Peptides against a protein of PDB entry 4Z63. Designs and how they scored, part 307

Target 1, 334 residues: chain A of PDB entry 4Z63
Amino acid sequence: LCLGMNDLTGNIPEDLFHLKRLNLLGIQENRLSGSLSREIRNLSSLVRLDVSWNLFSGEIPDVFDELPQLKFFLGQTNGFIGGIPKSLANSPSLNLLNLRNNSLSGRLMLNCTAMIALNSLDLGTNRFNGRLPENLPDCKRLKNVNLARNTFHGQVPESFKNFESLSYFSLSNSSLANISSALGILQHCKNLTTLVLTLNFHGEALPDDSSLHFEKLKVLVVANCRLTGSMPRWLSSSNELQLLDLSWNRLTGAIPSWIGDFKALFYLDLSNNSFTGEIPKSLTKLESLTSRNISVNEPSPDFPFFMKRNESARALQYNQIFGFPPTIELGHNN

## One batch from the design tools (peptide; made by RFdiffusion4, then SolubleMPNN)

Design b2_p29_2_s4 (from b2_p29_2, 14 letters changed)
Fold by OpenDDE base, seed 3:
Structure b2_p29_2_s4 (fold): chain B 334 residues (1-334), chain A 29 residues (1-29)
Amino acid sequence: as target 1 above (334 residues)
Amino acid sequence: MSFSYDLKPLTMEDLEKLKANGKGSYLTA
C-alpha cells in the first residue's frame, strides 16, 4: 500500500493494521501526526515500512520482534523521541534503518551481533549522546553509516580498525576530537570510499603523515573544522579521488601540483583557507573537467549531502554525488 | 548515468576567475 506524497492528516487508521498480508506500507510525505501505533505489530508480513516526512511524535513502539520479514524501516524527518527500541536494535531481518532528523536521544546502542543483515544505518540529526558505539564493526554487513549531527563526543573508537564492511561514513558535526587518531584508525577500513568529517576537530592540525593511506577513497569532506597545517601528502596516493572539500579551514602553504593528477576528481573545494602561491597549472589538465563524458557509474552513499554557506543557512540537498556539477572552488585564499 | 558536460578546457585565466568568484560554501552530510 503506497499512500505517500499526499496531504493525509491525523493518525493511521486502526483498520489498516488488520492487513496481515501487507508487504509494503508507504505513507511518507504526508501530515500524519500522533504516536506511531503499536498495532504495526499486526503487519506480520511487512517487508518495508516508510513513515518518513510526517509529524509523528512519541517513542517508536517496541514491536519489531513481531515483524520478522522487515527489511526496510524509513522514519526520517519526524518528531520521534526516546531511544531505538530493543526489538529494533536486535532485528536480524533489518537491512536498512533510516531515522535521520528526529529527536531520538540517549546512548546509541545496537546489538550488532544480532543485526546480521544491517547494511545501511542513518541516524543523522538526532540527540544521541555519549560515545560512538564501539561494537558497530560487529555489524558485518554494515556498509553505509550516517551518525552526523548528534551530541557524540570523544574520539573514533579503536575497534573501527576492524570495520571492513564500512564504505560510506559521515560523522559531520558530532563534536569529535583527535583527527590524527581518527584518520589513523579509519585508514584500516579497506572498503572506505566516502568519508565526511565536516564540523569536527575544531582547530586541530590536519596530519601530514606519509604512512596514512586510503586506497579506495573517492570522497573526502573535512570542511569547516578550522584545521591548521597544509595539503596532506598522504592524500596524493588516493588515486580514485572524485570529490575533495577542505574548505573553511586554516590550511596554509601552496596547493601542490599533484592535485591535478587525480583522473576522476570532478569536485574540488579548497576555498576559505590560507593557501598561498600560484594555482597549479596541473589543474587545467584534470580529465574530469576537460572530458565531455564523465561516467559516474559508482554507488553513492544512502545519506544526502548538503551544501551550506554557514551553520544557520538552509542547505541545498544533493541526494547523489553525481548531482554535483564539475566544480573548482579556490576563492577566499591569500 | 553518463552526464555529458559541454565543458571547454579550463585555462589558467579561467582558474583565476574561479578563484575570484568563489561561492564561499562547504559540504556536509
Scores: peptide ipSAE 0.315, ipTM 0.755, DockQ to the pose 0.701
Fold by OpenDDE base, seed 5:
Order: C-alpha cells, then structure tokens, then sequence
Structure b2_p29_2_s4 (fold): chain B 334 residues (1-334), chain A 29 residues (1-29)
C-alpha cells in the first residue's frame, strides 16, 4: 500500500493494521501526526515501512519483534523522541534503518550481534549523546553509516579499526576530537570509500603522516574544521580519489603538484584556506576535467550530502555525488 | 554506477579565475 506524497492528516486508520499480508506500507510525505501506532505489530508480513516526512511524534513503538520480515524502516523527518526501541535494536531482519532528522536522544545502543542483516544506518541529525557505540563493527554487513549532527563527543573508538564492512561514513558536526587518532583508526577500514568529517576537530592539526593510507578512498570531506597544517602527503597514495573538500580550514603551504595526478578527481575544493604559491600546472592535466568522455565510478552513500553556504543558511541537498558538477574551488586563499 | 561526463578542458586562465571566484561554500553530510 503506497499512500505517499498526499495531504493525509491524522493518524493511520486502525483498519490498515488488519492487512496481515501487507508487505509494503508507504505513507511518506504526508501530514500524519500523533504516535506511530503499536498496532503495526499486526502487519506480520511487512517488509518495508516508510513513514518518513510526516509529523509523527512520541516514541517509536517497541513491536519490531513481531515484524520478522521487516527489512526497511524509513522514519526520517519526523518528531520521534526517545531511543531506538529494544526490538528494533535487536532486529535480525532489518537491512536499512533511516531515522535521520528526528529528536531521538540518549545513548545510541544497537545490538550489532543480533542485527546480522543491517547494511545501512542513518541516524543523522538527532539528539544522541555520549560516545560513539564501540560495537558498531560487530554489525558485520554494515556499509553505510550516517551519524552526523549528533553530540557524541570524544574520539572515534579504537574498535573501528575492525570495521571491515564500512564503506560510507559520515560523522559531520558530531563534536569529535583528535583527528590524528580518527584517521589512524579509520585507515584500517579497507572498504572505506567515503569519509565525511566536516565540522569536527576544531583547530587541530591535519596529520601529515606518511604511514597513513586509505586504499579505497574516493570521497574525503573534512571542511570547516579550522585545521592547521598543509596538504597531507598520505593523501597522494589514494589513487581512486574523486572528491576532495578541505575548504574552510587554516591549511598553509603550497598546493602540491601531485593533486593533478588523480585520474578520477572531478571535485576539488581547497577554498577558504591559507594556501600560498602558484597554482600547480598539473591541475590542467586532470583527466577528469580535460577529457570529454570520462567514466567515473562514483560511490553511492545512502545519506545525502549538503552544500552549505554558511552554518545558518539552508543547505542544498545532493542525494548523489554525481549531482555535483565538476568543480575546482581555490578561492579565498592567501 | 559509472557516470560519463562531458567536460570542457581547463586552462590556466580558468584556474586563475577559479582562484578569484570561490563559492564560499563547503560540503557536509
């Protein structure tokens, strides 16, 4: 049953919960309000539940133990409060959980040992606090993780060096500290292709450690961190780099010539730094910017990117990296 | 997914213009 993109108001009619053979319930992009009914437990055949972009409030009901076939739960952009229900945090069937842009709070706890099918987690823009959950690497299929715009404080857990499934990771604006430790840990994530760390590590030095290596890194975004240092030499070994944003930092020195050696680099933003010297001529040789027919295999995170003009302005949302035009931004350097 | 782009070749003049005309934006997620 798909009733999305209407002007439906009120609550879900109780009679809908008698549909025991219902595999898909999509009621997204409405004005549905009140609590999400506990009677969703009666939908025992449910595979996909999409309640996103509504006015739901209260706690998410703890009934997911009665939904053994549920693979997709989309609840983004609602007013949900409380934590992740225990039955949801223990769901063995769940592949995708999207609860971005809610008011969920407390310590983030997932039973990753039980969540054997979880491959995508979007909890961005919530009120989670405490520390990053150390057991996330126990979610053996978890590839896509958005935890941006929460208040996790502290450092990236050491356990994340064992996060072999991790491919797409955003921790933007999560009050993280110690970029050296974070990069030192995350370099062990051998499947990591997308890393977004914007608005963290305020005023720290970007490490220039030649021992750092990100084998499969395609997208690196570490903008607006007030980072000091220079263009990191370790990045030159990330031969698959497609998108680099280090804008709005305090990086100094020259833009190195090796920046033009990235065959797939189509988006480069080094703007609003303190880079000096000449623009490397090698940038004119970037194949991705000079060839008419370049096929770029873009990473596809499930979380959206946002182009921010300033912290207070509404961001432009980009659901896919290909939505960015080929770009070189070098403005506002010294 | 692979995407094909039809891009204009960049010149040094283009790069100099880009140096002068920053967007004043940054990416986040």
Amino acid sequence: as target 1 above (334 residues)
Amino acid sequence: MSFSYDLKPLTMEDLEKLKANGKGSYLTA
Scores: peptide ipSAE 0.273, ipTM 0.733, DockQ to the pose 0.781
Fold by OpenDDE base, seed 4:
Structure b2_p29_2_s4 (fold): chain B 334 residues (1-334), chain A 29 residues (1-29)
Amino acid sequence: as target 1 above (334 residues)
Amino acid sequence: MSFSYDLKPLTMEDLEKLKANGKGSYLTA
């Protein structure tokens, strides 16, 4: 049953929960309100539940143990409160969990050992607090992780050295500290292609350790951290780099010539730093900016990117990395 | 999804113009 993109109001009719053979319930992009009914438990054949972009409130019901076939739960952009219910946090069938832009709170707890099928997790823009869950790497298929805009004080856990499945990771604006430790840990994530760390590590030094290496890094965003230091030499070894945003930091020194050696680099933002010297001529040789027809068919993270102009302005949303136009931003430097 | 871009080669003059005309934005997710 797909009833998305309507103007439906009120709650889900209780009689709908009698549909025991229902595999897909999509009621996204409506004005449905109230609590998400516990009677969802009666939908024992449910594979996909999409309740996103509604006005649901209250706690998410703890009934996911009665949904053994549920692979997809999309609840983003609602008013859900409380934590992730225990049955959801232990779901062996769940592939994708999206609860972005809710009011979920408390400590983030997932039983990753039980969540053997989880490949995408979006919990961005919630009220989770405490530390990052150390057991996330135990989710052996977890590829996409958005935990942005929560309050995860402290450092990236050492256990994330073993996060082999991790490909797309956002921790933007999560009150993280110790960028040197974070990068030192995350470099061990061999499948990591997208790393977004904007609005963390305030005033720290960007490490220039030549021992750092991100083999498959395509997207690095570490904007608005007030980071000190220079363009990190270790980044020059990330030959697959497509997007780099280090804007709104306090980086100094010259823009190095190796920045123009990235064959796939189509988006570069170094604006609002303290870079000095001449613009490298090598930037004119960026293949991604010089070739007439670049067809890029690359996987993108499941979480959206946002371009922010200022803290008060509405951000532009980009659902795909290649939704960004080819860009070189070098403005507001010395 | 596949995206295609048709871009003219950048010149040093283009880069200097880009340096002067920064948008003052940043990315987040």
Scores: peptide ipSAE 0.304, ipTM 0.752, DockQ to the pose 0.750
Fold by OpenDDE base, seed 2:
Structure b2_p29_2_s4 (fold): chain B 334 residues (1-334), chain A 29 residues (1-29)
Amino acid sequence: as target 1 above (334 residues)
Amino acid sequence: MSFSYDLKPLTMEDLEKLKANGKGSYLTA
C-alpha cells in the first residue's frame, strides 16, 4: 500500500493494521500526526515501512520483534522522541534504518551482533549524546552510516579500525575531537570511499603524517573545522579522489602541485583558508576538467549532502555527489 | 553509477578568476 505524497492528516486508520499480508506500507510525505501505533506489530509480513516526512511524535513503538521480515524502515523527518526501541536495535532482518531529522535522544545503542543484515544507518540530525557506539563494526554488513548532527563527544572508537564494511561515513557536526586519532583509525577502513567530518575538531591541527593512507577514498569533506596545518601529504596517495572540501579552515602554506594529479577530481574547495603562493599549474591539467571523456564511478551514499553558504542560510541539498557541477573554489585565501 | 565529463580546459586565468569569486560555501552531510 502506497499513500505517499498526499495531504493526509490525522492517524493511520486502525483497519490498516489488520492487513497481515501487507509487505509494503508507504505513507511518506503527508501530514500524519500523533504516535506511531503499536498496532504496526500486526503487520507480520511487512518488509518495508515508510512513514517519513510526516508529523509523527512520541516514541517509536517497541514492536519490531513481531516484524521478522522488516528490511526497510524509513522514518526520517518526523518528531520521534526517545531512543531506538530494543526490538529495532536487535532486528536481524533490518537492512536499512533511516531516522534522520527526528528528536531521538539518549545514548545510541545497537545490538550489532544481532543486526546481521543492517547495511544502511541514517540517524543524522537527532539528539543522541554520549560516545560513538564502539560496537558498530560488529554490524558486519554496515556500509552506509550517517551520524551527523548529534552530540557524540569524544573520539572515534579504536574498534573502528575493524570496520571493514564501512564505505560511506558522515560524522558532521557531532562534537568530535582528535582528528589525528580519527584519521589514524579510519584509514584502516579499507572500503571507505566517502568521509564527511565537517564542523568537528575545532581548532585542531590537520595531521601531515605520510603513514596515513586511504586507499579507496573518493570523497573527503572536512570543512569548517578551523583546522591548522597545511595540505596533508598523505592525501596525495588517494588516487581515486573525486571530491575534496577543506574550506573554512586555517590551513596555510602552498597548494601543492600533486592536487592536479587526481584524475577523477571534479570538485575542489579550498576556500576560506590561509593558503599562500601560486596556484599550481597542474590544476589546469586535471583530466576531469578537460575535454577528455573521463568515466567517473561516483560513490553514492544514502545520506544527502548539503551546501551551506553560512550558518543561517538555507542549505542546498544534494542527494548524490554527481549533482555537484565540476567546481574549483580557491577564494578567500591570504 | 558512472558519469562522463567533457569540459573545456581551465586556464590559469580561469583559476585566478575562481580564486577571486569564491562563494564562501562549504559542504556537510
Scores: peptide ipSAE 0.277, ipTM 0.742, DockQ to the pose 0.850

Design b2_p29_3_s1 (from b2_p29_3, 17 letters changed)
Fold by OpenDDE base, seed 5:
Parts: structure tokens; C-alpha cells; sequence
Structure b2_p29_3_s1 (fold): chain B 334 residues (1-334), chain A 29 residues (1-29)
């Protein structure tokens, strides 16, 4: 049953929960309000539940133990409060959980040993506090993780060295500290292709440790951290780099010539730093900018990006990284 | 309205995975 993108108001009719053979319920993009009914427990055949973009409030009902086939739960952009209910945090069937842009609070806790099928987690823009959950690497299939804009204090857990499944990771705007430790840990994530760390590590030094190595890194976004230092030499070994944003930092020195050696680099933003010297001639030979027909068909993160012209500007939303125009931004480096 | 809901939602989440594109674009070829 798909009733999304209407102007429906009120709550879900109770009789709808008698549909025991229902596999898909999509009621997204409406004005449905009140609490999400506990009677969703009666939808025992449910595989996909989409209640996103509504006015739901209250706590998410703890009935997911009665939904053994549920693979997709989309609840983003609601007014949900409280924590992730225990039955949801222990769901063995769940592949994707999206609760972005709610008012969920408390310590983030997931039973990753039980959540054996979880591959995508989006909890961005909530009110989770405390530390990052150390047991996230125990979610053995978890590839996509957005925890941006929560109040996680402290450092990236040491346990994340073992986060082998991690491919797409955003911790932007989460009050993280110690970029040296974070990069030192995350370099061990052998499948990590996308790393977003914007609005963290305020005023720290970007490490230039040549021992750091990100083998499969394609997208690195570390903007607006007020980072000091220079272009890190360790980044030159990330031969698959496609997008680099280090804008709005306090980086100094020359832009190194090796920046033009990245064969797949199509988006470079080094603007609003303190770089000096000449623009490397190697940038004029970037294959991604000189070749006429590059079709990039690669997986992208499941979380959106927001582009701003400046810190106070209204953002533009982008859902796909490869939808960005080929760009070289080097402005405002005085 | 749904439009108002979308706007309010956007305002809340636009400061997450932020990319700053302020500066001069240099185009080669």
C-alpha cells in the first residue's frame, strides 16, 4: 500500500493494521500526526515501512520483534522522541534504518551482534549524546553510516580499527576531537571509500604523518574545521581520490603538484584557506576534466550532502556525489 | 502544509554533511 506524497492528515486508520499480508506500507510525505500506533505489530508480513516526511511524534513503538520480515524502516523527518526501541535495536531482519532528522535522544545503543543484516544506518540530525557506540563494528554488514549532527563528545573509538564493512561514513558536525587519532583509527577500515568529518576538530592540526594510508579513499570531506598545517603528504597515496574538500580551514603552504596526479579527481575545493605559491600546472592535465566522456557509475553514500556558498548561506541539497559538477575551487586563499 | 514541513526539515538538517563552495572556480579546458 503506497499513499505517499499526498496531503493526508490525522493518524493511520486502525483498520489498516488488519492487513496481515501487507509487505509494503508507504505513507511518506504527508501530514500524518500523533504517535505511530503500536498496532503496526499486526502487520507481520511487513518488509518495508516508510513513514518518512510526516508529523509523527512520541516514541517509536517497541513492537519490531513482531515484524520478523522487516528489512527497511524509513522514519526520517518526523518528530520522534526517546531512543531507538529495544526490539528495533535487536532486529535481525533489518537492512536499512533511516531515522535522520528526528528528535531522538539519549545514548545511542544498538545490539550489533543481533543486527546481522544491517547495512545502512542513518541517524543524522538527532539529539543523541555521549560517546560513539564502540560496538558498531560488530554490525558485520554495516556499510553506510551517517551519525552527523549529533552531540557525540570525545574521540573515534579504537574499536573502529576493526570496522571492515564500513564504506561510507559521516561524522560531520558531531563535536569530535583529536583528528590525528580519528585518521589513525579509520585508516584501518579497508573498505572505506567516503569519509565526511566536516565541522569537527576545531582548530586542531591536520596530521602530515606519512604512515597514514587510506587505500580505497575516493571522497574526503574535512571542511570548516579551522585545521592548521599543510596539504597532507599521506593523501598522495590515495590514488582513487575523486572528491577532496578541505575548504574553510587554516591550511598553509603550497598546493603540491601531486594533487594533479589523481586520475579520477573531478571535484577539488581548497578555498578559504591560507595556501600560497603558484597553482600547480598538473591541475591543467587532470584526466577527469580533459576527457569528454567520463561516465562515473560508482556507488554513493545513502545520505545527502549540503552545499553552501558560505557559512551563513542557504544550502543546496545533493543526494549523489557524482552529480556534482567538475569543480576546482581555489579562491580566498589570502 | 507539506511545503512548510519540507522547509522546516531542510533548515534543521542543512548543517550536517556540509560542503562549502565559496570561492573562485578555476576551469581548465
Amino acid sequence: as target 1 above (334 residues)
Amino acid sequence: SLEKLREEAFEREQDTNVMFTSGEEIIFN
Scores: peptide ipSAE 0.343, ipTM 0.777, DockQ to the pose 0.738
Fold by OpenDDE base, seed 1:
Structure b2_p29_3_s1 (fold): chain B 334 residues (1-334), chain A 29 residues (1-29)
Amino acid sequence: as target 1 above (334 residues)
Amino acid sequence: SLEKLREEAFEREQDTNVMFTSGEEIIFN
């Protein structure tokens, strides 16, 4: 049953919960309000539940132990409060959990040992606090993780060295500290292709440690951190780099010539720094920008990106990395 | 309206995975 993209109001009719053979319930993009009914428990055949883009409030009901076939739960853009229900945090069937843009709070706790099928987690833009959950690497199939815009004080856990399944990771705007430690840990994530760390590490030095190596890194976004230092030499070894954003920092020195050696680099933003010297001629030879035949059609993070012209500007939303316009932005370095 | 709700929601999340650069004024979904 798909009733999304309407102007439906009120609550879900109780009779809907009598549909025991229902596999898909989509009521997204409406004006449904109140609490999400616990009677969802009666939908024992449910595989996909989409209640996103509504006005639901209260706590998410703790009934997911009665939904043994649930693979997809989309609840983004609601007013949910409290924590992740215990039954949801222990769901062995769940593949995707999207609860971004809610008011969930407390310590983030997931039983990753039980969540054997979880491959995508989006909890961005919530009110989670405390430390990052150390046991996230125990979610052995977890590939996509967005924890951005929460209040995860402290450092990236040491256990994330073992996060082998991690491919797409955003921790932007989460009050993180110690960029050197974070990069030192995350370099061990062998499948990591996308790393977003914007609005963290305020005023720290970007490490220029030659021992750092991100083998499969395609997307690196570390903007608006007020980072000091220079273009990091270790980045030159990330031969698959497609997108680099180090804008709105305090980086100095020259833009190195190796920046033009990235064959797949189609988006470069080094604007609003303190770089000096000449623009490398190698940038004019970037194959991704000069060749009409190069299309970037690769898997993208499930979480959206937002582009702002300035700090006060309205953002533009991008849901796919390959949808970004080819860009070289070097402005405002003088 | 639904549009108002979408706008309010957008305003809340636009500071998540943010890049501070001017781009095309097109929403890519």
Scores: peptide ipSAE 0.337, ipTM 0.780, DockQ to the pose 0.406; fails the geometry check
Fold by OpenDDE base, seed 2:
Structure b2_p29_3_s1 (fold): chain B 334 residues (1-334), chain A 29 residues (1-29)
Amino acid sequence: as target 1 above (334 residues)
Amino acid sequence: SLEKLREEAFEREQDTNVMFTSGEEIIFN
């Protein structure tokens, strides 16, 4: 049953919860309000639940132990409060959990040893506090993780060295500290292709440790951190780099010529730093900027990006990294 | 309204994975 993209109001009719054979319930993009009924437990055949983009409030009911076939739960852009219910945090069937842009709070706790099928987690723009869950790497299939805009004070857990499944990771604007430790840990994530760390590590030094190596890194966004230092030499070994944003930092020194060696680099933003010297001529040789035929059919993160021309400007939302225009921004390096 | 909900949602989310493009754009044709 799909009733999305309407102007439906009120709550879900109680009779709907008697549909024991219902596999898909989509009621997204409406004006549904009130609490999400506990009676969803009666939908024992439910595989997909989409309640996103509504006015739901209250706590998410702890009934997911009664939904053994649930693979997809989409609840983004609601008013949910409280934590992730225990039954949801222990769901062995769940593949995707999207609760972005809610008011969920408390310590983030997931039983990753139980969540054996979880491959995508989006909890961005919530009110989670405390530390990053150390056991996230125990979610052995977890590929896409957005934890942006929460208050995860402290450092990236050491356990994330073992986060082999991790491919797309955003921790932007999450009050993280110690970029050196973070990068030192995350370099061990062999499948990491996208790393977003914007609005963290305020005033720290960007490490220039030549021992750092991100083998499969395609997208690195570390903007608006007020980072000091220079262009990191370790980044030159990330041969698959497609997007680099280090804008709005306090980086100094020259832009190195090796930036032009990235054959797939189509987006470069080094603006609003303190770089000096000449623009490397090698940038004019970037194949990605000269060749019109880069069919970028590459998988992208499931979480959106937002592009702003300035801090006060309205952002443009991009759901795919490859939707970004080919760009080189080197301005405002005074 | 749904439009208002969308706008409010957007306003909350736009400060997450933010990319700033305030620099000089060099396009190599």
Scores: peptide ipSAE 0.318, ipTM 0.761, DockQ to the pose 0.742; fails the geometry check
Fold by OpenDDE base, seed 4:
Structure b2_p29_3_s1 (fold): chain B 334 residues (1-334), chain A 29 residues (1-29)
Amino acid sequence: as target 1 above (334 residues)
Amino acid sequence: SLEKLREEAFEREQDTNVMFTSGEEIIFN
């Protein structure tokens, strides 16, 4: 049943929950309000539930133990409060959980040893606090993780050295500290291709440790952290780099010539730093800017990016990294 | 309205995974 993209109001009719054979329920992009009924438990054949972009409020009902076939739960852009229900946090069937842009709070707790099928987690723009869950790497299939715009104070857990499944990771604007530790840990995530750490690590030094190595890194965004230091030499070994944003920091020194050696680099933003010297001529030889072939089927993070001209400007949303225009931004440096 | 809901939602999200540009934005979809 697909009723998305209408102007439906009120609550879900209770009789809808009598549809025991229903596999797909999409009621997204409406004005449905009130609590999400616990009677969703009656939809025992449900594989996909999309209630996103509504006005739902209250706590998410703890009935997911009665939904043994549920693979996809999309509840982004609602007014949900409380935590992740225990039954949801223990779901062995769930592949994708999207609860972005809600008002969920408390400590983030997932039973990752039970969530054997979870591959995508989007909890961005919530009110989670405390520490990052140390057991997140126990979600052995978890590939895409957005935890941006929460209040996960402290450091990246040491356990994340074992986060082998992690490919796309955003922790932007989450009050994280110790970038040296974070990078030192996350370099062990051998499948990590996208790392977004914007608006963290306030005033820290960007590490220039030559022992750091991100083998498969394609996208690195560490903007607006007021980071000190220079262009990190360890980054030169990330040969697959496609997008680099280190803008709005306090980085100094010269832009190194090796920045032009990245054959796939199509987006570079080093603006609003304190870089000096000449622009490397190697930047004029970036192959990706001269002969870029965009594949529609190229893997991308599931979480969106937002582009702003300044802090007060309205953002533009980009759902895919390759939607970014080929860019070299070096403005507002010394 | 749904439009208002979308706008309010967008306002909450636009400060996540944010890219800052210093120049004119050229939008490619």
Scores: peptide ipSAE 0.331, ipTM 0.784, DockQ to the pose 0.559

